Peptides against a protein of PDB entry 6EJA. Designs and how they scored, part 67

Target 1, 276 residues: chain A of PDB entry 6EJA
Amino acid sequence: VEYMPANPVRIAFVLVVHGRASRQLQRMFKAIYHKDHFYYIHVDKRSNYLHRQVLQVSRQYSNVRVTPWRMATIWGGASLLSTYLQSMRDLLEMTDWPWDFFINLSAADYPIRTNDQLVAFLSRYRDMNFLKSHGRDNARFIRKQGLDRLFLECDAHMWRLGDRRIPEGIAVDGGSDWFLLNRRFVEYVTFSTDDLVTKMKQFYSYTLLPAESFFHTVLENSPHCDTMVDNNLRITNWNRKLGCKCQYKHIVDWCGCSPNDFKPQDFHRFQQTARP

## One batch from the design tools (peptide; aimed at target 1 W75 R160 G256)

Design b2_p30_5_s4 (made by RFdiffusion4, then SolubleMPNN; from b2_p30_5, 15 letters changed)
Fold by OpenDDE base, seed 5:
Formats: structure tokens, sequence, C-alpha cells
Structure b2_p30_5_s4 (fold): chain B 276 residues (1-276), chain A 30 residues (1-30)
């Protein structure tokens, strides 16, 4: 018998989507949609067709909203973190949406568990935060993530400006950029004025792939550190079509892959904004 | 401002052709 919580958690799903994969998004949305949850969708500034489609969907459901602001994000860009942070603020200001958990999704995501299973699980562990760590050598992680390098997102490119130091006293961690965060931690990240949050927001404003490390690092160094669970309740998504062939070298001064984010159809868009 | 200084550095880097990424510098943990 599946556990049925007396006070089931309600989830704010934040969808960060781009490109022209409208059919895939529609399928994913249908698969994850539930009347008791909330859906806040950010569409890339350059994805106007997708934006129109998403707006149409949002008009059909009272628990679906589209961000009134839109960012032009690039692979590995610091602006992705900004997107999440602003979305978190927006969601906290939506007093009519009593959500308990923040979960980020992309158009490439698909539910691994049923809604009932997910809700039951999160309701049982409502005070926990779910972040999957890399599970490898931390020094190696820092190097390979480029956390010791200073990046600036400008003109649709991540410019590597030089080396930087990790702030003293901070234990850096990271891994998956897919996470499940409880409202309390989101409130902390959004409104805290302590040195940790302030410094990390600044630090990660110039960080490559910031979402893979920011929330891990903030959580582990915060008063909420005991709430961390090393699991994001997701199966590793791998886009075999993209692989890890350094396909974004024209966008960022770093080599890597994003199997779960961008699709081949996005290459056309990125090539148009390639650096000379 | 600090941001202005960084933008200037970026502009200079852009003018120089940017930094060539090294595939060995990055790994995908997942």
Amino acid sequence: as target 1 above (276 residues)
Amino acid sequence: SELDALKEKAAALKAAGGVTPDPSERYDPF
C-alpha cells in the first residue's frame, strides 16, 4: 500500500525551456501535470515560437504561469542560475501558490516516478533538500568544473578571464544541476543577507555551469546543512545524440557537454550568435 | 566599476580571439 500523507506536499515545477521542441515539451508537461502542483515556465528570450505555445498552455491552466521576464541563456552561462534565483523569488512572492518544494525541469526531462510516489516521498521528507553530488575527488571536480576560473557572460558567450580563488572557509561541492529544494531553503537562498549567501551569489555570477554547484555549496555551508540528501531522485539523463564532443566550444571558453539541456536543433541558434 | 573592468577584459579577450577550450579540462560527472 502506497503511503498517503495527511498533508501532501505541493510542488512548484520550474521549467526552463528553449528551442523548438514544443512537442517534447507538451508530452513532458502532460506527463508531469497535476492540479495540486504549480508550474512556472521560463522560455528563452530567443525562443519566440515556443513562448507563444507555452503562453497558450498557461491560459488553459490556473496553476501554470509563464515568467514575464525572459533571459537569453547559453550553455554553461551564469544567467541560468539567475533564472532560477529570480524564479524562486517570484514563486515566494506568489502568495496564492502554497508550494512546498522547488523542482527544476527541462524539456528533455521525464518523470521517473509517479506523482503519488513523488508526493508521498517528499511529504515524508519535507524538511530535506535533495542534491546529487559528483561523488568524486573534490579538487578534481573544482578543476574540471572550472570553478577556479573567472568567467563573464557577455554577448552570448562565456569568456574565461583568468584564474580565481575559491573563497576561504567555503567547502565547495556540486554535481547534478537537477535538484529538489524545500521552501525553507529557497527562502533562505532568496532572502538571507548573511555572508555566505551574499558571497556565493557574487562568486557564482562569474561561474561556468553555476547550477551544478551553487545550491550544493550554499546548502552545505549554511545552517541548513543537515538537511542535505545526496540524491536528486532522477535517473541520469543522457542525450546520446549530443554526447560529449565539445560541441559548445563556440559559446564558452570551456569544453564540456550538456546531455540533458540542449538538443541538436539548438545548434542552429547558437551558431548564429557564435563569436567571430 | 568591477563589472566595467571585467567587460573591458572580455572585450580585449574577444579582440584576441578568445581562449581555446581544452577538452581535457572538463568532464561530465553524470
Scores: peptide ipSAE 0.297, ipTM 0.875, DockQ to the pose 0.615
OpenDDE base, seeds 1, 2, 3, 4: peptide ipSAE 0.270, 0.191, 0.032, 0.209; ipTM 0.869, 0.724, 0.582, 0.845; seed 3 fails the geometry check

Design b2_p30_6 (made by RFdiffusion4; failed a check: the pose's geometry)
Pose (drawn by RFdiffusion4):
Structure b2_p30_6 (pose): chain A 276 residues (1-276), chain P 30 residues (1-30)
Amino acid sequence: as target 1 above (276 residues)
Amino acid sequence: SYAGAFFANSGSAVSSGGGPEYEGRGEIPP
């Protein structure tokens, strides 16, 4: 990541944000901002204060826009995938924004390498897609995710409605819902009418935590399967002893886990050279 | 060789479980 690319990638950051931490969001935005990238910010419908603050930012910079539509993106909700898919369509239709990669971030994310290094890395691997799979037993993943259960999002709640079959003929996979996808793959997901994309969009409209498996499943079974890199370029601070308290039991008909917040004792983790 | 790792993910203000870790999930106990 030390070299200087002659044809650097331009990155579309899609920020899916909620809550009250506007100053922290502004600090993270400062760290990731470059005039040659693009920023498309979705603010949860329920977070009006944060939305007003985001509007001030978008009014200041030409390469920053806010989604005019806003969803209530509850934990594990089917609406998160809807949010990503609509944002991808919107971004592809914005012809004045010639972006090469799609990177999703939350208000709780922070970069752990410089913009120069990120651009250099992605410029070398511009035809790759970066998704992290669970890598363990797949039947256990399907069960723990509830992928063989039918869910419906209404009234800001995920309702478990019954069982369903895993469709035959495709490999189902999943893992992290943080990723980096190239433009070619995003176009395929958005505009393809082939049997895989059409049916997976239907299947995942009624799925819990859809973003943790929709893009994995589509990519692995698509003509782009040979572009997958099993690394999302993220460090996620998972600590099961603390983060798996079924704390979302009132929002979804399921138990879930979330990553812990980093502390000072974790600083050395951001310097690991093991993987990008 | 690698410099490491481009983004870190914390737990607050998230709209998902994040993954790839999935142990600890399941139906609600009675």

Design b2_p30_6_s1 (made by RFdiffusion4, then SolubleMPNN; from b2_p30_6, 11 letters changed; failed a check: the pose's geometry)
Amino acid sequence: SFAGYFFARGGSYISSSVGPEFDGMGEIPP

Design b2_p30_6_s2 (made by RFdiffusion4, then SolubleMPNN; from b2_p30_6, 10 letters changed; failed a check: the pose's geometry)
Amino acid sequence: SYAGYFFARGGSDISSSVGPEFDGMGEIPP

Design b2_p30_6_s3 (made by RFdiffusion4, then SolubleMPNN; from b2_p30_6, 12 letters changed; failed a check: the pose's geometry)
Amino acid sequence: AYAGYFFARGGSDISSSVGPEFDGMGDIPP

Design b2_p30_6_s4 (made by RFdiffusion4, then SolubleMPNN; from b2_p30_6, 10 letters changed; failed a check: the pose's geometry)
Amino acid sequence: SYAGYFFARGGSYISSSTGPEFDGMGEIPP

Design b2_p30_7 (made by RFdiffusion4; failed a check: the pose's geometry)
Pose (drawn by RFdiffusion4):
Structure b2_p30_7 (pose): chain A 276 residues (1-276), chain P 30 residues (1-30)
Amino acid sequence: as target 1 above (276 residues)
Amino acid sequence: SADFEQDMREWLEEHHLLPTPVSGEGNGEP
């Protein structure tokens, strides 16, 4: 990531944010901002204070826009995938924004390498998609994720309605819902009317945690399957002993886990050279 | 760079103030 690219990638950051931490969001935005990238910010419908603060930012910079539509993106909700898919369509239709990669971030994310290094890395691998699979037993993954269950999002709640079959003829996969996708793959997901994309959009409209498997499943079974890199370029601070308390039991008909917050003792983890 | 590492150190001091993401993993039926 040391070289200087002659044709650097321009990145569309989609920020899906909620809560009250506007100053921390501004700090992270400062760290990732470059005049040649683009920023498209979705603020949870329930977070009006944060939305007003985000509007000030978008009014200041030409390469920053806010989604005019806003969803209540509850934990594990089917609406998160709807949010990504609509943002991808919006971004592809914005012809004045010639972006090459799609990167999703939350208000709790932070870069651990400089923008120069990120651009250099992605410029070398511009035809790749970066998704992290669970890599372990797939039947256990389907069960723990509830992918063989039917869910419905209404009234800001995920209702478990019953069982369903895993469709035949495709491999189902999943893992992290943080990723980097290139423009070509995003176009395929958005505009393709082939059997795979159409049916997976329907299947995942009624799925818990849809973003943790929809893009994996579509990519692995699509003509772009040979572009997958099993690495999302993220460090996620999972600590099961603390983060799996079924804490979302009142929002979803399921038990879930979330990553822990980093502490000072974790700083050395950001310096690992093992994987990008 | 050193400045960038300092920024990461400062971010770690405030990370507990951040909202919990709407992302996670399923842990099965109750």

Design b2_p30_7_s1 (made by RFdiffusion4, then SolubleMPNN; from b2_p30_7, 17 letters changed; failed a check: the pose's geometry)
Amino acid sequence: SEEFLKELEEFLSIADTLPKPSYGEGDGEP

Design b2_p30_7_s4 (made by RFdiffusion4, then SolubleMPNN; from b2_p30_7, 11 letters changed; failed a check: the pose's geometry)
Amino acid sequence: SEEFEEFLREWLEEAHTLPQPNYGEGDGEP

Design b2_p30_8 (made by RFdiffusion4; failed a check: the pose's geometry)
Pose (drawn by RFdiffusion4):
Structure b2_p30_8 (pose): chain A 276 residues (1-276), chain P 30 residues (1-30)
Amino acid sequence: as target 1 above (276 residues)
Amino acid sequence: HVGAFFANQGSGGEGDGPNGNPAKTLEEVL
């Protein structure tokens, strides 16, 4: 990541944000901002204060826009995938924004390498997609995720409605819902009418935590399967003893886990050289 | 070798099995 690329990638950052932490969002935005990238910010429908603050930012910079549509993106909701898919369509239709990668971030994410290093790395691997799979037993993953259950999002709640079959003929996979996807794969997901993309869009409209498996499943079973890199380029601060308290039991008909917040004792983790 | 481009915390998640709530019908929900 030390070299200087002659044809650097231009990155579309899609920020899916909620809550009250506008100053922290502005600090993270400052760290990731470069005039040659693009920023498309989705603010949860329920977070009007944060939306007004985001509008000030988008009014200041030509390469920053806010989604005019806003969803109530509850935890594990099917609406998160709808949010990503609509944002990808919007971004592909913005011809004045020639972006090469799609990177999703939340208000709780931070960079742990410089923009120069990120651009250099992605410029070398511009034809790859970066998704992290669970890598363990797949039947356990399907059960723990509830992928064999039918869910419906309504009234800001995920309703469990019953069982369903895993479709035959495709391998189902999943893991992290944070990823980096190249433009060619995003175009395929958005505009393809082949049997895989059409049926997976239907299947995942009624799926809990759809973003944790939709893109894995589509990518592995698609003509782009040989572009997958099993690394999302993220460090996620999982600590199961603290983060798996079934704390979203009132929002979804399921139990879930969330990552912990980093503390000062974790600083050495950001310096690991093991994987990108 | 290099580290790692982003840190994630306090957002997102993963499924961890049923919470015990009974299944609802489509008519009950709508």

Design b2_p30_8_s1 (made by RFdiffusion4, then SolubleMPNN; from b2_p30_8, 9 letters changed; failed a check: the pose's geometry)
Amino acid sequence: STGAFFARQNTGGEGDGPNGKPDRSLEEVL

Design b2_p30_8_s2 (made by RFdiffusion4, then SolubleMPNN; from b2_p30_8, 10 letters changed; failed a check: the pose's geometry)
Amino acid sequence: GTGAFFAVQNTGGRGDGPNGKPDRSLEEVL

Design b2_p30_8_s3 (made by RFdiffusion4, then SolubleMPNN; from b2_p30_8, 9 letters changed; failed a check: the pose's geometry)
Amino acid sequence: GTGAFFARQSTGGEGDGPNGKPDRSLEEVL

Design b2_p30_8_s4 (made by RFdiffusion4, then SolubleMPNN; from b2_p30_8, 10 letters changed; failed a check: the pose's geometry)
Amino acid sequence: GTGAFFARQSTGGRGDGPNGKPDRSLEEVL

